# Ledger of designs, part 117: peptides against a protein of PDB entry 7RZF

Target 1, 358 residues: chain A of PDB entry 7RZF
Amino acid sequence: PFQEEHLKQLYKIVPIKDIRNLYVTFPIPDLQKYYKSNPGHYLGHLIGHEGPGSLLSELKSKGWVNTLVGGQKEGARGFMFFIINVDLTEEGLLHVEDIILHMFQYIQKLRAEGPQEWVFQECKDLNAVAFRFKDKERPRGYTSKIAGILHYYPLEEVLTAEYLLEEFRPDLIEMVLDKLRPENVRVAIVSKSFEGKTDRTEEWYGTQYKQEAIPDEVIKKWQNADLNGKFKLPTKNEFIPTNFEILPLEKEATPYPALIKDTAMSKLWFKQDDKFFLPKACLNFEFFSPFAYVDPLHCNMAYLYLELLKDSLNEYAYAAELAGLSYDLQNTIYGMYLSVKGYNDKQPILLKKIIEKM
Target 2, 358 residues: chain A of PDB entry 7RZF as posed
Amino acid sequence: PFQEEHLKQLYKIVPIKDIRNLYVTFPIPDLQKYYKSNPGHYLGHLIGHEGPGSLLSELKSKGWVNTLVGGQKEGARGFMFFIINVDLTEEGLLHVEDIILHMFQYIQKLRAEGPQEWVFQELKDLNAVAFRFKDKERPRGYTSKIAGILHYYPLEEVLTAEYLLEEFRPDLIEMVLDKLRPENVRVAIVSKSFEGKTDRTEEWYGTQYKQEAIPDEVIKKWQNADLNGKFKLPTKNEFIPTNFEILPLEKEATPYPALIKDTAMSKLWFKQDDKFFLPKANLNFEFFSPFAYVDPLHSNMAYLYLELLKDSLNEYAYAAELAGLSYDLQNTIYGMYLSVKGYNDKQPILLKKIIEKM

## One batch from the design tools (peptide; made by RFdiffusion4, then SolubleMPNN)

Design b2_p15_7_s3 (from b2_p15_7, 6 letters changed)
Fold by OpenDDE base, seed 3:
Structure b2_p15_7_s3 (fold): chain B 358 residues (1-358), chain A 15 residues (1-15)
Amino acid sequence: as target 1 above (358 residues)
Amino acid sequence: MKLKKPEIPDYILRL
């Protein structure tokens, strides 16, 4: 485990590749024994959330961060890490202290709201879906993986333990949140901008770095992180599928799309799945407008309209993706193309949200 | 989708 001398440290690291990464790391207890509740997954879900009022949403709005990942990482025996990793913009590289302040403000928001059973239930349901519809792993890789995890899980649970949540443990969520404090932080910044500004070399890979103590004033600034009113818990994910019924193959099912509706304003083709037998659908809509490509002005207006529509739908994009739904919007020479793909159960909800923004 | 686990290079954890 890291001793106090290893905490409150800043590492400036020179990468081989042109990348800008921030790693904010916290030593945490070994959570392996708590796999049924997985409090690190709960916190990773919230901290790594991409919806409105999320940490990433605010940091993106500042132009400082492109991507964010939060979660637990295995350590040595008897401890783990909780890591918040962000991809930094050039501007974000100048604002690392303020980025980390926002992280602590979000963590403080999670403390103030307390553990939410409904969020745990969503994590449980999402993991159950992911387990049920996981791709077939290669037998050799799967056997090796199972052999490795047999050291950690009962034999009867070894196939499910990595996916299925069983126990809501608010006490364990609070325990992990209590470790996510400025006094326990290790910060690593990875950027080529540190080239020629390092004084140490890492022994294993020859990575050039500089180590600095984080000033006590900065630690205090992070300790005094107030509630930022821009941070909110996510709303309930309305796109999580609950019905996985597969309709029987129709007797008249064609191997190609059949025209099932023909009207003056619309044509509809349908093909039932005869191969995969998954509770999934692909909805594809082509909209035709005589105005879409009539002149450069209308073409640019149609482009701008789609960009604004996409932006207005960003609030749903992440929640849909988590639930195994996706949409795509494209300009065509004739108008617009919309696709909605994934689990069929909640596709009507996503489609309704799209139409309400059009 | 499974939450992406943070990928940190092991050398950074050993610093």
Scores: peptide ipSAE 0.282, ipTM 0.860, DockQ to the pose 0.609
Fold by OpenDDE base, seed 5:
Structure b2_p15_7_s3 (fold): chain B 358 residues (1-358), chain A 15 residues (1-15)
Amino acid sequence: as target 1 above (358 residues)
Amino acid sequence: MKLKKPEIPDYILRL
């Protein structure tokens, strides 16, 4: 376990690759025994959320961060880490203290709101969907994985334990949140900008680094992180599928798309799935406009329109992705292409959201 | 989709 002398440390690390990463790490107890509640997954879901009012949304709006991942990682026996990892912009590399302040402001928001059973239920439902529709792993890799997991889970649970949440444990969520404090932080910044500014070499890979104590004034700033009014809990994910019914094959099912509607304004082709038997659909829309590519001005306007439309839909993109839905919008020489793919149950909701923004 | 787990090199955790 890390002693106090290992906490409140800053590591400046020189990478081989041109990458800019920040790792904010917190020592936490081993949570393996709490797999049925998985409080680290709950916190990782919220801290790593990409929707409006999320930590990532705010840090992106500042131009400091491209990507964010939050969650638990295994450590040594009896010990884990909670890690917030971000990909830094060049500007973000100059604002690391402020980025970490925003992390603690978000964590403070989570403390103020307290554990939410509905968020746990969404995590449970998402994991149940992921388990039910898990791709077939290669048998050899799967058996070796299962053999490793048998050290942690009962035999009867070993197939499901990584996915199925059973118990809402607000006490354990609060316990982990209590470890996510500035006094318990280890910070690593990975950037080539530290080349020639390091004084240590790591034993295993020869990685050059500098270790510094984080100043007490900086720790105190993070300890006094206020409630930033820009941070909000996510809204309920309306895209999580609940109906997985597969309709029977129609007697007249064609091996190719059949024209089922032909009008002056629209043609509709349909093909029932005869191969995969999944509760999934692909909706593809081609919009034709004689004005879309008539001249360079109209081309540029059509491009700009689609970029604005994509930006306006970005609030739904992450929630849809989590739920196993996706959309695609492209300019075509004839106008616009829209595709909606994934579980069929909530596709009408996503399609409606797209149309309402058009 | 599985929630992305943080990927940190083990050497950084051991510093």
Scores: peptide ipSAE 0.279, ipTM 0.857, DockQ to the pose 0.627
Fold by OpenDDE base, seed 2:
Structure b2_p15_7_s3 (fold): chain B 358 residues (1-358), chain A 15 residues (1-15)
Amino acid sequence: as target 1 above (358 residues)
Amino acid sequence: MKLKKPEIPDYILRL
């Protein structure tokens, strides 16, 4: 385990590539025996969430962070790490202390709300979907992977244990969350801006770095992280599929789209899937307007309208993506194109949300 | 989709 001397440390690291990364790392107990509850996955789901009121949403709004990942990583025998990793902007590199303050404010929000069984259920359902529809792995790679994980899981569970959640353990969520404190932090900043400002060399790769103790005043600032009213738990993901029924191939199914509706205001083509046999659909809509491209003013108005529409839909984008749904909106010379793709079960919900914003 | 696990180089964890 890390000794006290290894905690509250800041590492300034020089990369070979032009990258700006922040790693906020917390030593945690070995959670391998708790794989059925996977409290680190629960916390990673919330901390790494990209929806409204998320940590990433706030850090993006400030122009400090591009991407955020939260989750557990294996350590040595008997311990793990919880890591929050962000890709920093040039501006974000100047605001690392405030970025970490926001991380602790979000963690404090998670403490205040407590463990949510519905969030665990969403993680369970998302993992079940991911397991059910995972791509076929190459046999050699798969066998080697299974052989490696047989040390951690019963033989009967080894195929499923990485995906299937079974037990809601609020006690374990709270236990991990209690380790996510400023007194237990290791911070690594990776940036070329530290070139010529380092005094140590890493043994394995020769990476240049500087180690500094984080000042007690900074630790105290993070310990006193207030509840930030901008941070909210995500809403329930209404896009998670629950019905996976595949309709039988119709006897009259054609290898090309058939015109099934022809009216003055609409044409509809349909093609049944005859190849993949997945509970997925692709909905494509082309909207025609005689005004879309009549002059430069209308063209610019149509562009601005679609940009505003896309912005208004951003609240659903991440939840849809997690659920294996996507949408696309494009201007055309004749009007607008909309596509909705992914699991068919909740496509009507996403489509309704899009149309309600139009 | 599996949540992306944090990709930290192992050497950083050993510092």
Scores: peptide ipSAE 0.263, ipTM 0.855, DockQ to the pose 0.615
Fold by OpenDDE base, seed 1:
Parts: C-alpha cells; sequence; structure tokens
Structure b2_p15_7_s3 (fold): chain B 358 residues (1-358), chain A 15 residues (1-15)
C-alpha cells in the first residue's frame, strides 16, 4: 500500500518509444470480494465513456487527448488501483494540470448525480450479452485463465463472475468515488521530452524518471474542481440487444444470396445464416449516383459529404460499439457504400439514425 | 464488448 508520502507525487518518465501517456492513479481498497456489484466497472464505464458530455469528448475538443481508458487494476495483495490513462497530444503534454482538473470536474459530476441504477443495469445487460456470445477461447489459454481465477471465485461462479453483475451497490460506488480525490493521486507522465531532465533510474528496467511532489496549490485547484456544465451522464444506450431469437432455417434457404426484390430503383439480395447460428446480421447498401465520380469537384463533394456524415454520427458510434453494433461508410466509384453489422435486434434503430443524418 | 482495462506498465506502479 502507498503511504501518505507516496501520494500527491508526479513522475516524469522517459519512454524508449515515442509515446505520450498520462496515468492518473488512485489507490483503492481490494474490490475482489464485491465482484457481484463491481463498483470499479461502473465507474470505469462512466469515466471511460466516449459519448457526448463525456470526459474524453471534452479533452478531444481541446486537442489535448486522443484516447482515454478508466478502470480498476489489480495491485499488491489487499489493494487495487483505479487508473485513468490518456494518450496525450503534443499540446496535451503542456496542459496536464488542466487535463487532471477536468478529470476531477467529471468525478465531481458523478458525485453530484449519485449512483444511477439504470447505468448499472446497462452494464449488467452489456456483460450478459458479452458472456452469452463470448467466442470460444483456445483451450490452453482458457484453462490457464480459469485456474488463475479459481483463487478468487467459487467454482460454480468461476465461468460467470467476470461478466455477470447481480447487485446494485450504490454504497460501494460512493466508497470508490471517495477514493478518487486529489489527496490520493499519483500522476505519471510518459514522454521523451523528459530526456536529460531525470535524476533517478528505475531498478528493474533502467527507466529514467524524475519524481516531484505535486504543489499544494495544484492539489487545492483540483480539490476545488467545480461542476463543469459541459459534463453530462450518458444517455440510455438504445442499441443494447434484448431479443436473441434465432429464426429457423427456411426450407428454401440457399448457400448463396438470393434476389428477393428487383425494381427499377433497387435490388435486394438475402442469405440466411446456415453456419454460425447467431442473432447477428450484416446489412450492406450500395448507393448509386451518376454524379458521384463524374469530375474531381463531384468526387471531392462526395468525399466531404461522407466525412461530415461520419462526424454527425459520432454521437452514436460509441453506444453502438458497446452494444456490439458497427457501421461503415465508404465512397465508391459509383456512389456510397453503407454497412451495418452486429446483433440484429437493434440494427433497425441504428440504420434509422444513419438515414436521418443522410 | 468488454470495457478496456487500463494498461499501465508494472514499473510505474512500483515507483
Amino acid sequence: as target 1 above (358 residues)
Amino acid sequence: MKLKKPEIPDYILRL
């Protein structure tokens, strides 16, 4: 466990690779016994959210961060860490104090809103889907993993314990959130810009670093983090599948796509799945326009249109991805290609959202 | 989809 003397520390680390990373680390209690409620997963879901009003959305809008991951990691025996990791831009490297201020503003927003049972239910449902449709792991890797987790879970629960949430525990969410404070922070910045500015060498890998105490003024700034009105809880994920019915194979099912609609304006091909037997579909649309590739101006306009369309759909992209849906939009020499893939149940909702933006 | 877990190098946690 880190003692008080190991808290409020800044580590400037020189990487071998040209990478820029920020790690904001909080020592937390061992949460392993609370696997049925998994409060660290709840907080990781919200802090690591990529939708509108998220921490990442604000940090991206400033050009400071490319990616963000939040969640718990196992630590020393009897302790865990909650870690917020970001990939920094060159500009973000100059604004680390402000990035961390925004982290504490988002955390303060989570305190003000309190634990949300509907968010827990979404995490539960997403994990249940992920468990039910988990790909078969290689037997050797799977057995070794199961052997490792048998130390933490009852034998009857060992297959499900990593996925199934059972208990909404707002008290445990608040308990973890109370550890996410400036007085409990360890900050590590990884950048080549610290080369020649280090005074210590790490014993195991010879990594050069500098350790500094975070100034009390900076800690106070983070402690006084206001409610930033840009931060919002995510909206309900409308793309989470609830129907997993697999329709019986039709007697006339062909091993290749059959033409089921032929009109002057559209052709429709259909193939039922005869191999995987999953509640998944692939919708592929080719749009033809005589203007899409007629000259360089129209080509550039069609390109810009698709980029703007993709940008207008970014609000749904993350929620769809979490729910096991994906879409792709591409320019073709004849017009546009759209693909929607994943669980079939909510594909019509995603498709409708795409068409409403076209 | 499994939430991405933070990947921090173990040496940083030992500093």
Scores: peptide ipSAE 0.284, ipTM 0.862, DockQ to the pose 0.650

Design b2_p15_7_s4 (from b2_p15_7, 8 letters changed)
Fold by OpenDDE base, seed 5:
Order: C-alpha cells, then sequence, then structure tokens
Structure b2_p15_7_s4 (fold): chain B 358 residues (1-358), chain A 15 residues (1-15)
C-alpha cells in the first residue's frame, strides 16, 4: 500500500512518442470481492461519461482535453487504482492544475447527488447485453482467461462474473468516492515538453522522469473544489435494448434485398437476416435532392447543414454507442446518406431523434 | 458495452 510519502506526488514523464497524457490516480482498496456490485464500474461510468454535463464535455469545451477514460485498474496484491486518464491538447498541458480541479468538482458533484440506483441499473443492463452478445473468443485465449479468473470467482460464476451486476451498494460507491480525494492523489503528466528537465530514469524501460511533491496550496485548492454548475448527472439512456426477440424467417425470404415498397417518392428494400440471427438491424437511407451539388453554393450549404446536424446529434452519440447503436451521416453527390445500425429494439427512438434535428 | 479501462503503463503506477 502507498504510504503518505507516496501520495500527493507529481511525475513529469518524457515519452518516446509525441503524446500528451495526464493520469490522475487514486489508490483504492481491492474491490474484487465486490464484483457483484462493482462500485468502481459505477464511478467509471459516470466519471468517464461523454454526454452533456459530463467531465469530458466541459474539458473539451475548454479546449484542454480530447478524450477521457475513468475507471478501476488492478494494482499489486491487495489494492487497486482508480484512474482518470485524459489526452491533453497543447493548451491543456498548460492547464493541468485546472483540469484536475474540474475532476474534483465533478467528484464533488457525485458526492452531492449521492449514489443513483437507476445508474446502477443502466450499468447492469449494459453489462447484461454485452454478456449475452459477446463475440466468440478464440478457444485457447478464452480457456486461459477463464483459468486465470478462477482464482477470483466461484466456478459457477466464472463465466458471468465480469459482466454480472446484482447488488446496488451505495455504501461501497461512497467508500470509493471517499478515496478520490486530493490527499490521496498521484499525478503523472506525459509530455515531450519535459525533455531535458528530468532527473530520474525508470529502471524497466529507461524512461526519463521528474518526481515532485504537489504543493500544499494546490492540494488545498483541489480540496476546496466547489460545485461547478456545468456538471450534471447524465440523463437516462433511452437506447438500451430490452427486447431481443428474433423474428422467424419469412417463407419468401430472399438471399438479396427485395423491393417491398415502390412509390413516386420512395423505394424500400428489405432483407431479413438469414445468417447471424442477432436482434440487430441496419437501416440505410439515401436522400435524393436535385438541389444537392447543383452548384458550389448548394454544395457548401449541404455540407454546412450536415455538419450542423452532426453537431446537434452529438448529445446522443455516446448514449447510443454505449447501448450498441450507431449512426452515420454523409453528404452524397445526390443528397444525403443516413445509416442507423445496432440492436433493433431502440433504433426507432434514435431515428426519431435524428429526424427531429433535421 | 464494457467501459474502456484506463491504459496507464504499469511502471507509472509503481513509481
Amino acid sequence: as target 1 above (358 residues)
Amino acid sequence: MKLPKPEIPEWILRL
């Protein structure tokens, strides 16, 4: 376990590649025994959320961060880490203290709102979907993985333990949140900008770094993180599938798309899946406009329209992706292309959201 | 979908 002298440390690390990363790490208890409640997954879901009012959304709005990942990682025996990792912009590299302040403001928001059972239920449902429809692993790799996890889980649960959420444990969520404090932080900044400014070399890879204590005034600034009104809990994910029924193959099912509707304004082709037997669909829409690409002005207007449409839909992109839905919007020489793919159950909801923004 | 895990090099955690 890390002693007090190992906490509140800043590591400035020189990478080989031109990358800018921030790692904000917190030593936490071993949560393996709590796999049925998985409080670290709950917190990782919220801290790593990409929707409106998320930590990432705010940090992106500042131009400081490109990507964010939050979650637990295994450490040495008897402890874990909770890690918030961000990809830094050049500007973000200058604002690391403020980025970490925003992290603590978001964590403070989570404390103020308290554990939400509905968020746990969404995590449970998402994991159940992921388990049910997991890709076939290579037998050798799968057997080795199962053999490895048999050390941690009962034999009867070993196949499900990584996905199964059963118990809402607000007490354990709060316990982990209580470890996500400035006094328990270890910060690593990875940037080439530290080249020639390091005084240590890592033993394993020869990576150059500098270790510094984080100043008490900075720790105190983070300890006094207020509620930032920009941070909100996510809304309920309306795209999570609940119906996984596979419809019977139609007697007249063709190996190719059949024209099932032909009108003056629309043609519809349909092909039932006869191979995969998954509760998934692919909806493709080609929109034709005689004004698309008629001249450079119309072409540019069509481009700008689609960029604005994509921007307006960004609020749903992450929630859809989590639920195993995706959409794509492209300009074509004849107009616009829309694709909606994934689990069929909630595709009408996503399609409606897209249409409402068009 | 399973949440992405933080990809921190193990040696940084051991510093």
Scores: peptide ipSAE 0.248, ipTM 0.847, DockQ to the pose 0.648
Fold by OpenDDE base, seed 2:
Structure b2_p15_7_s4 (fold): chain B 358 residues (1-358), chain A 15 residues (1-15)
Amino acid sequence: as target 1 above (358 residues)
Amino acid sequence: MKLPKPEIPEWILRL
């Protein structure tokens, strides 16, 4: 177990590559026996969320962070880590204390809201989808992986245990949240800006670093993290597929798209999947406007319109991506192109959201 | 998708 001297530490690390990373790490108990509830996955889902009111959304809005990952990592025997990792901007490197304050404000929001069974259910459903439609792994790699995880799971569960959530355990979520405190923090900042400012070398790779105690005033600032009204739990992900029915291949199915509608205002082509047999579709729309490129003003207006449309849809982008849906919007010389791809079940919902913003 | 695991070098965790 980490002793007190290993907590509340700041490591300034010089990378070989020009990277700026922040690692905020918390020692946690070994949760391997709780794989059926996986409280670290629940917390990683929320802390690593990218939707409106998320930690990442606020840190991006300030120009301090590009990406954020939250989750558990294996440690040595009898403990794990919970880690929040961010890619820092140049400006974000100057605001590390405030970034970590926002992390603790978000964690405080999670404590205030308490464990949500619906969030667990979404994690369960997303993992079930990922398991059901996972790509075929190479046999040698797969066998080696399975042999490695047989130490952690019953033989009958070894194929599913990494994906299938079964038990909502609010007590374990609260237990992990109670470990995500400033008094239990280890901070690592990775930046070339620390070159020539280090006094230690690590034994494995010769990486230069400096270790410092985090000042008590900074720890106290993080301990007194108020509820930030910008942080909200995500809304329910309406894009998670529940119907996976695959319609039989039609006898008249053509190897190319067939024209199934021809009107003055629209043409529609359809091709049934004859190869993959997945509950997925690709919807492609080309919109024609005689005004889109008539002059430079209209061209710029069409561009601006699409940028505003994309911005207005950004609230759905992450939820759609998690659910295995994507959309694309492009200007064309004739107007606009829209594509919606992924699991077919919730594509109408995403398409409706796009049209409502148009 | 499985949530990406944080990619921290193991030696940093052992510091």
Scores: peptide ipSAE 0.230, ipTM 0.842, DockQ to the pose 0.602
Fold by OpenDDE base, seed 1:
Structure b2_p15_7_s4 (fold): chain B 358 residues (1-358), chain A 15 residues (1-15)
Amino acid sequence: as target 1 above (358 residues)
Amino acid sequence: MKLPKPEIPEWILRL
């Protein structure tokens, strides 16, 4: 475990590749025994959320961060880390202190709202879906993985323990959240901008770095992180599937798409799944407009329209992706293409949201 | 979907 002298440290690291990463790490207790409640997954879900009012949404709006990942990682025996990792822009590299302030403001928002059972239930449902429809892994890789996790889980639970949440433990969520404090922080910044400014070399890879204590004034600034009114808990994910019924194969089912509707304004083709037997569908729409490609101005307007449409749908993109739904929007020479893919149950909801923005 | 795990080099955690 890290002693007090190993906390409140800043590491400036020179990468081989031109990358800009920030790692904000917190030593936490070993949570392995709490796998049924998985409080680190709950916090990782919220901190790593990409929807409106999320940490990432605010940091992207400032042009400081491209991507964000939050979650627990195994450490040495008897402890773990909670890590917030961001990909920094060039501008974000200049604002690392303010980025970390926003992290603590979001964490303070989580403290103020307290543990939410509905968020835990969504995590439980998402994990149950992921388990039920998990792709078959290669037998050799799977057996080696199972052999590794048998050290941590009972044999009867070993197949499910990584996915199935069973117990809502607000006390454990609060316990982990209480470790996410400025006094418990270790910061690593990875950037080529530190080349020639380092005084240490790592023993294993020869990586050049500098270690500095984080100033007490900066720690105090982070400790006094206020409630930023831009940060909100996510809304309920309306795209999580609940119906997994697979309809029987129709006697007239064809191995190719059949024309089931033919009108002056639309043609509809349908093919039932005869191979995968999953509660999934693929909806493809081609829209035809005589104006889409008539001249360069109309082409540019059609392009701009799709870019604005995509931007207006960003609020749903992450929630849909978490729920195993995806959509694609493309310009065609005749107009527009829309694809909606994934679990069939909530596809009508996503499709309705897309159409309402069109 | 399983949440992505933070990808940090192990040597950074040992600093």
Scores: peptide ipSAE 0.268, ipTM 0.859, DockQ to the pose 0.639
Fold by OpenDDE base, seed 3:
Structure b2_p15_7_s4 (fold): chain B 358 residues (1-358), chain A 15 residues (1-15)
Amino acid sequence: as target 1 above (358 residues)
Amino acid sequence: MKLPKPEIPEWILRL
């Protein structure tokens, strides 16, 4: 376990590749025995959320961060890490202290709101979907994986333990949140901008780095992180599928798309799945406009329209993706193309949201 | 989708 001397440290690391990463790490207890509740997954889901009022949304709005990942990682025997990893912009590299302040403000928001059973239920449902529809792993890799995890889980649970949540444990969520404090932080910044500014070399890979103590004033600033009114818990994910019924193959099912509707304003083609038998659909819409490609002005207006439409739909994109839904919007020479793909159950909801923004 | 796990080089965790 890290002693106090190993906490409140800043590492400036020179990468081989031109990358800018921030790692904010917290030593946490070994959570393996709590796999049924998985409090680190709950926190990773919220901290790593990309929706409105999320940590990432705010850090993106400032131009400081491109991507954010939060979650637990295995450590040495008897402890784990909780890690918040961000991809930094050039500007974000100058604002690392403020980025970390926002992380602590978000963590403080999670403390203030307390553990939410509905969020746990969403995590449970998402994991159940992921388990049910997981891709077939290669037998050798799968056997090796199972052999590795047999040390941690009962034999009867070994196939499910990594996916299925069973127990809502607000006490364990709070326990982990209590470890996510400035006094327990280890910060690593990875950037080529530290080249020639390092004083140490890592023995295994020869990576150049500098270690510094984080100033007490900075630690105090993070300890005094107030509630930022821009941070909100996510709304309920309306796109999580609940119906997985597969409709029977129609007797007249054709191996190719059949025209099932022909009107002056629309044609509809349909093909039933005869191969995969998944509760999934692909909806493809081609919109034709005589104005889309009339002149450069109309072409640019059509482009701008789709960019604005995509931007207005960003609030749903992440929630849809988590639920196994996706959409795509493209300009065509004739107008626009829309695709909606994934689990069929909530596709009408996503399609409605798209149409309401059009 | 399973949440991506943070990918930190192990040597950074050992510093």
Scores: peptide ipSAE 0.266, ipTM 0.859, DockQ to the pose 0.601

